# Ledger of designs, part 41: peptides against a protein of PDB entry 3C66

Target 1, 189 residues: chain A of PDB entry 3C66
Amino acid sequence: KSWANLFEKNDFFFRYKFYLEITAYTRGSDEQHLKWSGLVESKVRLLVMKLEVLAGIKIAHPFTKPFESSYCCPTEDDYEMIQDKYGSHKTETALNALKLVTDENKEEESIKDAPKAYLSTMYIGLDFNIENKKEKVDIHIPCTEFVNLCRSFNEDYGDHKVFNLALRFVKGYDLPDEVFDENEKRPSK

## One batch from the design tools (peptide; aimed at target 1 F18 V137 T144 A166)

Design b2_p23_8 (made by RFdiffusion4)
Pose (drawn by RFdiffusion4):
Structure b2_p23_8 (pose): chain A 189 residues (1-189), chain P 23 residues (1-23)
Amino acid sequence: as target 1 above (189 residues)
Amino acid sequence: DDPLLLKKKGDEISGDKMVFTPE
C-alpha cells in the first residue's frame, strides 16, 4: 500500500445511519455569532457524555468540525424559514430563495454589507443497542439538559429575534448536502 | 419520515420529543 492511503479522508457521514445535529443560529452580527456559537460548541462534548452512558446508546460520535454558513436575511420571516427548513435534505432546498454567502461572493458590495443570519452545526453520529423488538428509544432529557447548559450569566442570549438553538435527529440519507464534498455521492434508499 | 426537531427560543424549549424507533 502507500502513504496516500493512510491519509485518506474519513467517511463519518456514511458510516452511521443516524445523526444528531445541534444548530446555533444568529440573526445578528459576526461577533454575536462568534460568542453564541462558541458557547454552544463548548457544551456539545457534554451531550456526548450524557448520551453515551445511556442503555441503548452504543456510541455518540462527535464530528471534529462545525458546519458553517450564513444567508442574507432581510426579514424576521426569513430567519424563521431558515430555522424551519435548514437541517434536512428534504427541506434545505427552500434555502435557495435566500442568497447564500460563498467563497466567491463574500466580497461583493450588496452582500458584504447586507444583514446576515449565521448557522453553526455540529453532528453527533449515533449507533444503537437494539433492545428487544422494534421499540421507541427516548433521549429527550439529555437533549434538554444540554439546552439548559447553553447559557451565560454575563451574556444575554435571550432575544430570540437574534439568538436560537435547535437539535435534529436526521437519518443518514437525509443529511444536508454541505456534509458531502464534491466527490461523494450521498447515501440512498 | 420527517426528522425530529427540538428548538430553544430564549427561555422556551419547544418542538418534537427526541423519541424515535431505530432501524

Design b2_p23_8_s1 (made by RFdiffusion4, then SolubleMPNN; from b2_p23_8, 7 letters changed)
Fold by OpenDDE base, seed 1:
Structure b2_p23_8_s1 (fold): chain B 189 residues (1-189), chain A 23 residues (1-23)
Amino acid sequence: as target 1 above (189 residues)
Amino acid sequence: EEPLVLRKKGDEIFGDKFVFTPD
């Protein structure tokens, strides 16, 4: 079955028990982030292809729209905190200590000239083909290859003070709030 | 349980091994 017609956000984030989350981080300019996130996004399809051919993977469906967010990020410690806490409902509340940049506040003097961390996040829904519920699935190799591919594409992307990349294996009930509309309830465990 | 996380800083990849039982 083709995933090409899967455009409805609400169905996608309820359809799978498991998701692979790919987040590109940039502490720098918007232009730097656009280049970095654009590169990462362009390679997601290659990761999907590598996942789909694994015996333990029945389906790997990408959600085609990235989720974008940005925070005021005055320190390197704040940047590390963002990278550590983002991407899970359990941990994302720690980000409330930072100022989220919005269309409404981006022109405020305290925000406009402040250092920022930009985030672009892609999601892959996963369905597994396991005969035995105790069988382990290994997706470490294709995920590592993907990270290496993105980070080695340009020498500038080796600067971890500016550019970072994380993959997270997340259960549906622990997806970030950003993937749900205000009228939606997150999946239960 | 916290999600498995794979990250890279410079030349180093760190975090969890993406080997799991899908339960």
Scores: peptide ipSAE 0.286, ipTM 0.846, DockQ to the pose 0.800
OpenDDE base, seeds 2, 3, 4, 5: peptide ipSAE 0.249, 0.256, 0.259, 0.265; ipTM 0.829, 0.832, 0.834, 0.835

Design b2_p23_8_s2 (made by RFdiffusion4, then SolubleMPNN; from b2_p23_8, 8 letters changed)
Fold by OpenDDE base, seed 2:
Structure b2_p23_8_s2 (fold): chain B 189 residues (1-189), chain A 23 residues (1-23)
Amino acid sequence: as target 1 above (189 residues)
Amino acid sequence: EEPLVLRKKGDKIEGDKFVFTPD
């Protein structure tokens, strides 16, 4: 299949065994998040380029659409919990303790003015060029550089109480439920 | 097994080293 076809959801999250998920977190305003997530998203292509040139990486394929979510986040502990639990099917059920903001509920008085954590998540499908199962792939440098690039763009983004950025290496069977349609079955191990 | 996570909190990058053996 052409890369063009893999930008569609249906094939993308089943195509790769491994994914790199990039999540921009904001506990603040939607405007703050828009700026932060927009910056992060704008730099993902640079990360892809750096990954693609690594000998151990056969393919680094970005999914074109960010996944957006927001939660009522009344405390810093809740914000830490989101950052800890989000991005893995194994742990994401912990997020059920928080109220997901939806189009249906966003205007409710209890939600409208509540502190929120905003999440924007980008996915990169990874295929490795490893013949020997013992070979290690090191993507630490480009990922670290990416994080530093994003976080250093504006001094305000240094405030971890508001802005956070996480990269998670996840297997296809452990992708968050958000990437699958209700009728889609999660990839098996 | 939890996925590898790289996070930057403030000026610190925390989490796992993104070195792995794909299985």
Scores: peptide ipSAE 0.383, ipTM 0.878, DockQ to the pose 0.795
OpenDDE base, seeds 1, 3, 4, 5: peptide ipSAE 0.193, 0.230, 0.151, 0.182; ipTM 0.748, 0.806, 0.763, 0.778; seed 3 fails the geometry check

Design b2_p23_8_s3 (made by RFdiffusion4, then SolubleMPNN; from b2_p23_8, 9 letters changed)
Fold by OpenDDE base, seed 5:
Structure b2_p23_8_s3 (fold): chain B 189 residues (1-189), chain A 23 residues (1-23)
Amino acid sequence: as target 1 above (189 residues)
Amino acid sequence: EEPLVLRKKGDKIEGDKFVFIPD
């Protein structure tokens, strides 16, 4: 199969056993999130390049389209919960306690004026080249460099009350529901 | 086989997955 097919959603999320999720979080305005998530997204290619040169990584393939969601987020504890629970099928059910902002409800007064957490997530499919079961891949180095690059771009992005960034390593069978269509079956273990 | 990925201190670990949330 050509690499071109891996840029389609339905093929990409079934192609790899492992994924790296990069999520930009913003508890603030949509304008703040647009700037923050746009910056993070613009740097993902640099992270991919750094991952590809690691001996233990055979392939690092980005899905170029971000997934976007937002929740009513009245408290800092809610914001922490979102960052903890988002990005895994096993834990994402905890987010049902929060009000998801949708195109259908975003104009309701109770939602429109409510504090919100915005999420933008980029996915990287990973294939590993591990010859020995004892070999370990350390992705924290390039990931830390990536985070530092994003946060150092503007001093405002150092405010963790507003702007956050998370990287989650996830197995294909534990990807969030958002990556699958209603008619698609989740990959098996 | 599952890859062995190194963990940074402070990572949130749930099962075989992990979250890296740097300061």
Scores: peptide ipSAE 0.072, ipTM 0.695, DockQ to the pose 0.094
OpenDDE base, seeds 1, 2, 3, 4: peptide ipSAE 0.051, 0.047, 0.088, 0.033; ipTM 0.694, 0.701, 0.729, 0.668; seed 3 fails the geometry check

Design b2_p23_8_s4 (made by RFdiffusion4, then SolubleMPNN; from b2_p23_8 with D2E L5V M18F E23D)
Fold by OpenDDE base, seed 4:
Structure b2_p23_8_s4 (fold): chain B 189 residues (1-189), chain A 23 residues (1-23)
Amino acid sequence: as target 1 above (189 residues)
Amino acid sequence: DEPLVLKKKGDEISGDKFVFTPD
């Protein structure tokens, strides 16, 4: 495939066996989230560059579009639950306990002024250069550096009650439903 | 297998190390 085709949505979430999910969380205003998620997104390319130079990584390919979602999040425990359950098809059903904010319901009085958690998720497709199934890959350092970079950019981003950042390593068959269109079937194991 | 997750809360990074066998 041409290099240009690699950035198309149509096969991105089917192309790789493994994905790194980068999710910026904000329990606060939409304005706060826009700033936080925008910062995180702006640094993803740096993470990609750091991943690409690792011997065990053949390809680190970012998907260019963030995925956006928001939930009514009345408590800190709800916010922790979101951070725990989001990003995996296996666990995302737990989020059904919370009210997903949609274009259809966002103007409802019970939702409009409710505390919200905002999520922006970036995806990096990963292809590994391993010779055997026993070889381990370590991406902890570049990921940690990335998190530290984002969190240290502004003092406000140190407030974990408001701003959070998670990186999740996910297999293609366990990607969240949000990355697939209604007519698409998720990859199988 | 459960996904590996790296999180930072405050000054600390928590979660499993991103050391894995991609099988």
Scores: peptide ipSAE 0.242, ipTM 0.818, DockQ to the pose 0.785
OpenDDE base, seeds 1, 2, 3, 5: peptide ipSAE 0.152, 0.197, 0.093, 0.037; ipTM 0.766, 0.776, 0.720, 0.625; seed 5 fails the geometry check

## One batch from the design tools (peptide; aimed at target 1 D138 N148)

Design b2_p24_1 (made by RFdiffusion4)
Pose (drawn by RFdiffusion4):
Structure b2_p24_1 (pose): chain A 189 residues (1-189), chain P 24 residues (1-24)
Amino acid sequence: as target 1 above (189 residues)
Amino acid sequence: EDPKLLQADGNANILRDDGMVFDI
């Protein structure tokens, strides 16, 4: 074989059928989002620990990089549809109604100056110890405990017209396009 | 099947909770 093979890109978004995504939202400024998403990102490893000790969880595998994007966001209504529609491939198409900040347009006048909403998503891939028969698996408590950990006593993130946090359990075929690069086809049925 | 959604404000006040229960 060759050195090029050793350095082949990982296949994180194909190897698991289930993913838990944790999303920090900011309808505010760049630095408001830096602090906010920074806090949330700092707690994600704790969710891995809380999840991984559970009977039923075979592995909770965090990806190494957050997925980041922002949209021009004039109205409260927009910020809300972003939270509703972002995260699933079935629904992320509705985000095309808003202008996405890109490599090409981040420098443009009507974009550089426009109010923005910011997203930062981390992925925990899940694999399961399938108990007996087809049964429900409840991981609600560690998820809410994680949410309660996303706080600061010297910084108020209480204004939800500005700061928001969301979690989604998303099957592999339904992952957002952003996680697959230009090469990769997405998982199927 | 739609994804399950849990959402909260920055001070941990739950805004929406679909439950984190899955069919496995």

Design b2_p24_1_s1 (made by RFdiffusion4, then SolubleMPNN; from b2_p24_1 with D2E L5V M20F F22L D23E I24V)
Fold by OpenDDE base, seed 3:
Structure b2_p24_1_s1 (fold): chain B 189 residues (1-189), chain A 24 residues (1-24)
Amino acid sequence: as target 1 above (189 residues)
Amino acid sequence: EEPKVLQADGNANILRDDGFVLEV
């Protein structure tokens, strides 16, 4: 099977027990988000390379497409809430307190001119070299180096009120609903 | 178990770290 055929969406989120989520957040314009998220996305391959060389990691496989969403985000507290709650099925229901921007509602007067938070999320499937014992794998260093690389690219990305970056380690059964199609059942524990 | 999160500010200072020592 060619590498291109392995990226059918349908198998990726069922293939791994563990995922690393990389989310670029922007509270600002769509243009600001496009630049920021595009930068972050461009660096994910470097993070993958750094993860693959760790002795405890057997596979670090990036999903090729970002997941994109946006919310009406009137306050800084709303923006902090998004960053806290997004990226886990256990916590994502808190985002229902915010208005999701959709193609159907984006032209509504209450949404069109409202402050927005934009999200772009990249996923890395992780397989570990686990022998017969619970192994500990420290991925802190590669992840920190990745964040530093993204944040140091432009001085404008120093404004954490506008630009944020989070990495989240998630089990396959706790992936956000956005990664599954309507007809797909979430992986069981 | 809650997901482990690394979040940094614009200066790449770690604002939140739930620990990236993964028990797998």
Scores: peptide ipSAE 0.134, ipTM 0.682, DockQ to the pose 0.760
OpenDDE base, seeds 1, 2, 4, 5: peptide ipSAE 0.120, 0.124, 0.164, 0.034; ipTM 0.675, 0.681, 0.696, 0.635; seeds 4, 5 fail the geometry check

Design b2_p24_1_s2 (made by RFdiffusion4, then SolubleMPNN; from b2_p24_1 with D2E L5V F22L D23E I24V)
Fold by OpenDDE base, seed 2:
Structure b2_p24_1_s2 (fold): chain B 189 residues (1-189), chain A 24 residues (1-24)
Amino acid sequence: as target 1 above (189 residues)
Amino acid sequence: EEPKVLQADGNANILRDDGMVLEV
């Protein structure tokens, strides 16, 4: 398949068994989130480059489109819950307890002035070199370097009450529903 | 902290600023 097909949603989320999700979280303004997520997104290519050079990784391919969502997030506990539950099909149903902000509802008074958590999620498809009997690949180093790079860019990004960054390793069958169209069947195990 | 190794067996792991959490 051409590199171009890796940017097509329908091919990308079925192509790999494993994905790295990079989610920038912001509990604050949309402007704060735009700056934070934009920074994170701008650095994803550096993470890809660091992953690709690992002997255990055969392929690290970014999906170029971020997935954007926002929730009414009245409490810090709700924000922790979002960060815990988001990014896995097994757990994402817990987010149904929160009000998803949509274009249709964003102007409602109860939503407009409500505290919000903003999420921007980038995906990296991973293929591993199984042939080398490396059942284990340490991606902690490049991931930590990436987090540190993002967090150190501005002192404000050190505020975990506002800005968070998570990297989640997920199987294709456990990807969030957002990555599939309504007519698409989730990958099997 | 010991470097958290992602296994190709596909345990979901989340890396936060506090480190990677193994989701079992």
Scores: peptide ipSAE 0.029, ipTM 0.634, DockQ to the pose 0.096
OpenDDE base, seeds 1, 3, 4, 5: peptide ipSAE 0.085, 0.038, 0.033, 0.040; ipTM 0.721, 0.684, 0.666, 0.688; seeds 1, 3, 4, 5 fail the geometry check

Design b2_p24_1_s3 (made by RFdiffusion4, then SolubleMPNN; from b2_p24_1 with D2E L5V Q7V F22L I24V)
Fold by OpenDDE base, seed 2:
Structure b2_p24_1_s3 (fold): chain B 189 residues (1-189), chain A 24 residues (1-24)
Amino acid sequence: as target 1 above (189 residues)
Amino acid sequence: EEPKVLVADGNANILRDDGMVLDV
């Protein structure tokens, strides 16, 4: 398969057993989120490069596009809940307690002026070098370096009440529903 | 098995570190 085919949604989320999710969270304005998420997205390539050089990682392939979502987020607790529950099929159902902002509802008076949490999620498909019976791969260093790089770019990104960043390692069968089309069957274990 | 999550606050303090040692 050409590299181009790996960036097709249909193949990408079935291609790997493991994914690293990078989610930029913003509880603030759309403009704040665009700046923050855009920064994070711009640095993902550096993370990929750092992952690829790890002896345990055979392949680190970024998906080309972020997944965007936004929720009405009236409280800090709601924002914490989003950060806790998002990014795993096992937990994402908790987000149903929040109002998802859509193109259809964004102009509703109850939604338009409501506090929002914005999410941009980048995915990296991971393939590991199993040949050496490396049952464990430590990616803490490159992940921490990435977080530090993003957070240190602007002092404003130091406000965790507004800007957050999570890296989540997930198995393909536990990817969020957002990555699959309605007709796609979730990968099995 | 829960996903391993690294969440950092605005000061790059790790709010949640489930460890990024991946079982593969």
Scores: peptide ipSAE 0.314, ipTM 0.828, DockQ to the pose 0.747
OpenDDE base, seeds 1, 3, 4, 5: peptide ipSAE 0.276, 0.232, 0.051, 0.174; ipTM 0.823, 0.785, 0.682, 0.740; seed 4 fails the geometry check

Design b2_p24_1_s4 (made by RFdiffusion4, then SolubleMPNN; from b2_p24_1 with D2E L5V Q7K F22L D23E I24V)
Fold by OpenDDE base, seed 1:
Structure b2_p24_1_s4 (fold): chain B 189 residues (1-189), chain A 24 residues (1-24)
Amino acid sequence: as target 1 above (189 residues)
Amino acid sequence: EEPKVLKADGNANILRDDGMVLEV
């Protein structure tokens, strides 16, 4: 079955029990975010290759479309809150305290000139080889190598006040609402 | 269980010691 047919949206977020989320954060300009997120996205394939060779991982399958969001982010504490709460259904409701930037509101004076946090999130579906009786799979090394690769690309990407990167391991039932269409029911536990 | 999060702060070394050890 060709990889190409798997990019049809319809079941990717239902196909796997486990996902690795890769989120690039930028508190700055849209241009800064475009460069940073574009770099991170360009390296995801290398992470996939490193995950696939692990004895406990049967499949590592990237979803190729990033999920984009942006928030008004007036303080550093707001930026920390975004990084803490984003990427899990259990915690994402805390983001309702922030103003989501939309195409409808982006030209409002209170939003236009406000500091913003930009988020780009990539997803990797993970299938594990349960037959090997490995109850535990360590993905620390490939994830660390990926982060270091992204952060070391440009010295500016070392500035945690502006640029951040997080990898989050989530269960399918705890994926953010953004990955489901309005008519889709969230996977059960 | 809370999702395991690897936050890369500016210091490449602060990958939490608890490892991204996934229980599957």
Scores: peptide ipSAE 0.235, ipTM 0.759, DockQ to the pose 0.626
OpenDDE base, seeds 2, 3, 4, 5: peptide ipSAE 0.213, 0.215, 0.231, 0.204; ipTM 0.751, 0.743, 0.754, 0.740

Design b2_p24_2 (made by RFdiffusion4)
Pose (drawn by RFdiffusion4):
Structure b2_p24_2 (pose): chain A 189 residues (1-189), chain P 24 residues (1-24)
Amino acid sequence: as target 1 above (189 residues)
Amino acid sequence: LEDYPWEKKTKENIKENMVFEVEE
């Protein structure tokens, strides 16, 4: 074999059938999003601990990098559709109605200056101890406990016209395109 | 502590979506 094989990219987004995504949103400034997503990101490891001790959870595997993007966001209506539509491959297409900030256009006049909405998503891949028969598995409390932990007493993130946090349980085939690079086909049926 | 407005919405969504069946 060769040294190139040891350094082959991991396959995180293919190895699990289930993922929990945690999303911080900011319809505000760059530094508002830096603080906000920074706080949320600092608590994600705690959700891993809370989840992983559960009977039923075989593993809660955090990915090492948040997924970031921003859109030009003129209206409150837009910010809301971003929250609604972002996170699933079935629905993320609706985001094409808004201008996405890219490597090419981040420097353009009508984009550099435009008000933006910011996204920061972390992924926890899940695997399960499948109990007895096909049964429902409830992980709601650790999820809400995580949400309650996403707070600061010296910084108000209460204005939801600005700051938002969302979690999604998404099957592997339904992961957002952003997680698969130019090489990789996405998982199927 | 009192919940923020976005926390209330997030918690409601969690209650609806974090109970599921695992497919084999």

Design b2_p24_2_s1 (made by RFdiffusion4, then SolubleMPNN; from b2_p24_2, 8 letters changed)
Fold by OpenDDE base, seed 4:
Structure b2_p24_2_s1 (fold): chain B 189 residues (1-189), chain A 24 residues (1-24)
Amino acid sequence: as target 1 above (189 residues)
Amino acid sequence: MELYPWQKKTIERIKKTMVFEVEK
């Protein structure tokens, strides 16, 4: 199927064995994050195009909608922890140590005035040309170019204390819980 | 072209994390 048909969640997170996660992080204002994440999201299609032409990649299909979340992030160490632990089911439980901002709690004084880390995550489903049981895949070039493109767009985006961009390769069974509905069972190994 | 510190770190990280093995 053409990725153009993947505007809705449907079975996107069950369709592929492998996913590339692109997460834009902002420790700052909502406005800062909106600009940063919007830029990153606008460039994802360029990354997809670069991935599609690689011989080892059979399919690269983006999920068009970002996943949004935010955490109270009082320290730089917390921000680093978020970046380290977010993006896999295996490690995401560590995020429970932080306060997730929700519509229900966002007006609480302790949350409203707290420093926050904002996350916007885009997903690309990947299928590979695997000739043998195992294949080595190298996508570091287009990924590097993508990060450079985003980070160099504005001088402010070079400040890693505020803005970050991470790419993570994950297997379907290790996708974060956020991509599944409550009634959905995550893929097995 | 001179690379910013974040670019150097990014390149190193990406080289480590975006080279992987996949199985059928």
Scores: peptide ipSAE 0.534, ipTM 0.885, DockQ to the pose 0.657
OpenDDE base, seeds 1, 2, 3, 5: peptide ipSAE 0.530, 0.528, 0.531, 0.531; ipTM 0.883, 0.882, 0.883, 0.883

Design b2_p24_2_s2 (made by RFdiffusion4, then SolubleMPNN; from b2_p24_2, 9 letters changed)
Fold by OpenDDE base, seed 4:
Parts: C-alpha cells; structure tokens; sequence
Structure b2_p24_2_s2 (fold): chain B 189 residues (1-189), chain A 24 residues (1-24)
C-alpha cells in the first residue's frame, strides 16, 4: 500500500504489531509548538527512509496525520510526568491527574491562562524480518540522527525545559487510546 | 564533531530504548 493510503486512519493501528511513536513536546506557547512540531513532522519521512533500508526492518510506514493534545502543565514535574507516561496504554492513565485541554474547556479562565504542554505525535508502523520467531532490532542510529537533526535545527530547541522530543517503541496492544475510535476494540496481546 | 551535553544524553537514552527484541 502506498503512503498516500496511510494518510487516513483506516486500519493503520491494526495493521502492524509494532509502532514507533514520535512525540514533540512543548511547554510554552501554541506558536512555539506549531513551529517545533511542524519541524519534527517535516523530518519524519527522513527517519522512515533511514529505517526502511535497515536489514531487520521489512516495512516502515508512517501515519501522516499527527495526533494533537494539550494539558494544563503548571510545573516542570508535570511536564516530566507527561513525557514519562504518554505514549503507552499501560501508563497513560497517569495523565488523568492533569487537565486535558479541549475545545469545550479551553475558554475557561483557569485553563486559558494556565501553562500548557502541547503534544504532537506521529506514528510509524513497523514490520520486521523475524528469523526463528525472534529478532533483535537496533534502530538507535537513525533515531539518534533524527533527534539530532530536529533539535539542532534551531538553537532554541536545545532548551529541554520548553522543547522535547521522544521516540517510543510500542506494541499494537499498548498503543494509546487516542489512536482508536470509541467503537474500535484495542488489538489483543 | 563536538557534541552538546543533551546530545550525549540523547544518544545514551536512545541506545537503551531503541534496541529491543521482537517476536512473531
């Protein structure tokens, strides 16, 4: 299937056993996040290209639409917690301790003026060349290059208090709830 | 090439997190 066919959700999150999540975090303004996340998103295809040529990777297909979310993030500890807990179904329940910003609540005074953490998450579906039912995979090089590319693009992106970038390897059954519709059943283990 | 401290930390983290085993 062409990448164009993967632009829409379709069955993308059911198609692969494994996913690479790329999340751009911003604790700052919406404008800051737009620039940062836009940069990261623009470079994802380069990462995909680097992954595709690895012998252990059979398929690396990006889901082209980012998932956007934002939380009230009053402290640096909250920001660290978000980065630690986001991206896995197993851990995402911890985010319930924070106020999710929605279209319905964004105009509330307590939310409108609150510090926020913005998240943009890109997904890459992965299929591996598994020999003997088990394979060791090492993708640290292209991932490192990707992070370096993004963070080195602008000096401001070196400020980890504001801008962060995380890569997470996740199994399909442990994908965040955000990728599924309410009527969709999460993939089984 | 000179690496910034954040780059070093990133490399170390990624080396740990982006090496994994997969099963059929």
Amino acid sequence: as target 1 above (189 residues)
Amino acid sequence: MKLYPWQIKTIERIKKEMVFEVEE
Scores: peptide ipSAE 0.522, ipTM 0.866, DockQ to the pose 0.641
OpenDDE base, seeds 1, 2, 3, 5: peptide ipSAE 0.512, 0.519, 0.513, 0.512; ipTM 0.863, 0.865, 0.863, 0.862

Design b2_p24_2_s3 (made by RFdiffusion4, then SolubleMPNN; from b2_p24_2, 9 letters changed)
Fold by OpenDDE base, seed 1:
Structure b2_p24_2_s3 (fold): chain B 189 residues (1-189), chain A 24 residues (1-24)
Amino acid sequence: as target 1 above (189 residues)
Amino acid sequence: MELYEWQKKTIERIKKEFVFEVEE
């Protein structure tokens, strides 16, 4: 199944009520992040396959393009804050305390050689089988297997000071601003 | 198979967050 051309950004983030976010974090070099995020991204299809076979899940569709961002991250506390606050509209404003690295500022002396946290985020849209107005859903097994698969692939990826992997379940109205264009209105509750 | 401490923490977090009720 090829998802690469099936979903465009124009409607993907309005199509589902629920999304699973997969974020690879790296506090280190760009090279380290490219290897780590590339590995995580390569395994997302396996997670989708495991989700699709669950009785409670009607649809699991990945958005195939990652969202990339990086921040100046001088301390371990800053790195923990990024991991805690990123991925939700409700909490992402806390990231304004950090310097976002952009194409315009990346060559500045204060940014170029500064410690950085790199983020790559993949999204999966979810639709559930709801028989009686409410449905109990349990997706912890495939999610756990996915994290274990990625983290155990290389011994270096066990270093939580450098490499991290987070999964977050979010509602459409609480998606980060990065998924919407300036002219788009986020979904309401 | 014995799990590492980080795996145990991950499993507990995932169990808490990824067992939920959805509504129409």
Scores: peptide ipSAE 0.307, ipTM 0.779, DockQ to the pose 0.654
OpenDDE base, seeds 2, 3, 4, 5: peptide ipSAE 0.273, 0.262, 0.235, 0.252; ipTM 0.772, 0.772, 0.765, 0.771

Design b2_p24_2_s4 (made by RFdiffusion4, then SolubleMPNN; from b2_p24_2, 8 letters changed)
Fold by OpenDDE base, seed 5:
Formats: sequence, structure tokens, C-alpha cells
Structure b2_p24_2_s4 (fold): chain B 189 residues (1-189), chain A 24 residues (1-24)
Amino acid sequence: as target 1 above (189 residues)
Amino acid sequence: MELYPWQKKTIERIKKTFVFEVEE
């Protein structure tokens, strides 16, 4: 399959056993989030290139489109909870305690003017060169460089009360529900 | 290169999280 075909949702979230999630968080305005997430998204290709040249990585393929969500986030504790619980099927149910902002409810008085946390998540499918049934993988250098690149681009992005960036290594069976359609079955272990 | 406190914290977290073993 061509790289272009992997940019379509199709079977992307069934193709790999392992994924790298890149999530940009913003507790502020939608305009702030647009700028921050746009910057992060623009640098994902660079991260992929750095991953591809590592000996332990056979394939690193990005999904082209981000997944977008936003929650009412009245407190800093809520913002920390979102960052802790988001990105894993095992923990994402904790987010049900917060109000998800949707097109249907965004104009409600209790939601419209409420503080919000915005999330944009990019996914990279990973395949590894496994020798003798096990392989030790170290990707901390390109990931660190990526975070530093994004955070240092603008002085404002150093404010962790507003802007955050998380990378998470996730197995296919533990991907968030958002990546699957209602009629799709989650991969098993 | 001198790192800011937030960078040090992030780097340490990344080092712990992104050194792992994978199996078939």
C-alpha cells in the first residue's frame, strides 16, 4: 500500500500493533488552540522523519488528520485530569465526569461562556524490527526534540497553565474510542 | 544548551516513557 493510502482512515487503526499519540492541549480560547495545534501538526512530519531513521523502527506512518475535541474545564485540576486520562481506552471513561462540547450543545448558556480545554490529537502507526521475538526501542531523543521544538517556537507556549503537549505510546487494543466508528470492533489483545 | 525547568521535567518524563521493549 502506498503512503498516500495510509493517510486515509480506512484500516489505519487496525494496521499496527503500536501507535504514538501526539496531543496538543489548550485551556484558553479557540484562537489560541488553533495556533498551537496548527504548529504542533506542522511539525509531526519532522518527527516521523526522525523516527524512520532509527534502527529499531521499521515503519512510522502518520495519520493525516487530527482528532478534535473540547471539554468544559472550570478548574486547573480538571485540566490536569484531562491530560492524565485522555489517550487510553482504559482511562478515558473518567472524562465522562466533564461536559463534552458538541455542535449541539455549544450554544447553551452553561457551555458557551465556560472555560474550555481543547484537544487535537495526531496518530503515528509504528512497526518495529523485532529480533529474537523481542526488541528494545528507544525513541526518547526524537520525541524530546519534537517537544522542545514546539514549546520553544513562541514564548507564550511555555505557559503550562494554557498550553500543553503530550506524547503517549499506546497499543492498538487500548486506542481511544474516538478513532473507531460505531460499527467497528475494537482490536483485541 | 541550557534547559528551562519545564524542559528538564519533560525530558525526564519522555526518557522514562519512551524506552521500552516490544514483542511479536
Scores: peptide ipSAE 0.270, ipTM 0.728, DockQ to the pose 0.638
OpenDDE base, seeds 1, 2, 3, 4: peptide ipSAE 0.251, 0.222, 0.237, 0.222; ipTM 0.711, 0.696, 0.707, 0.702

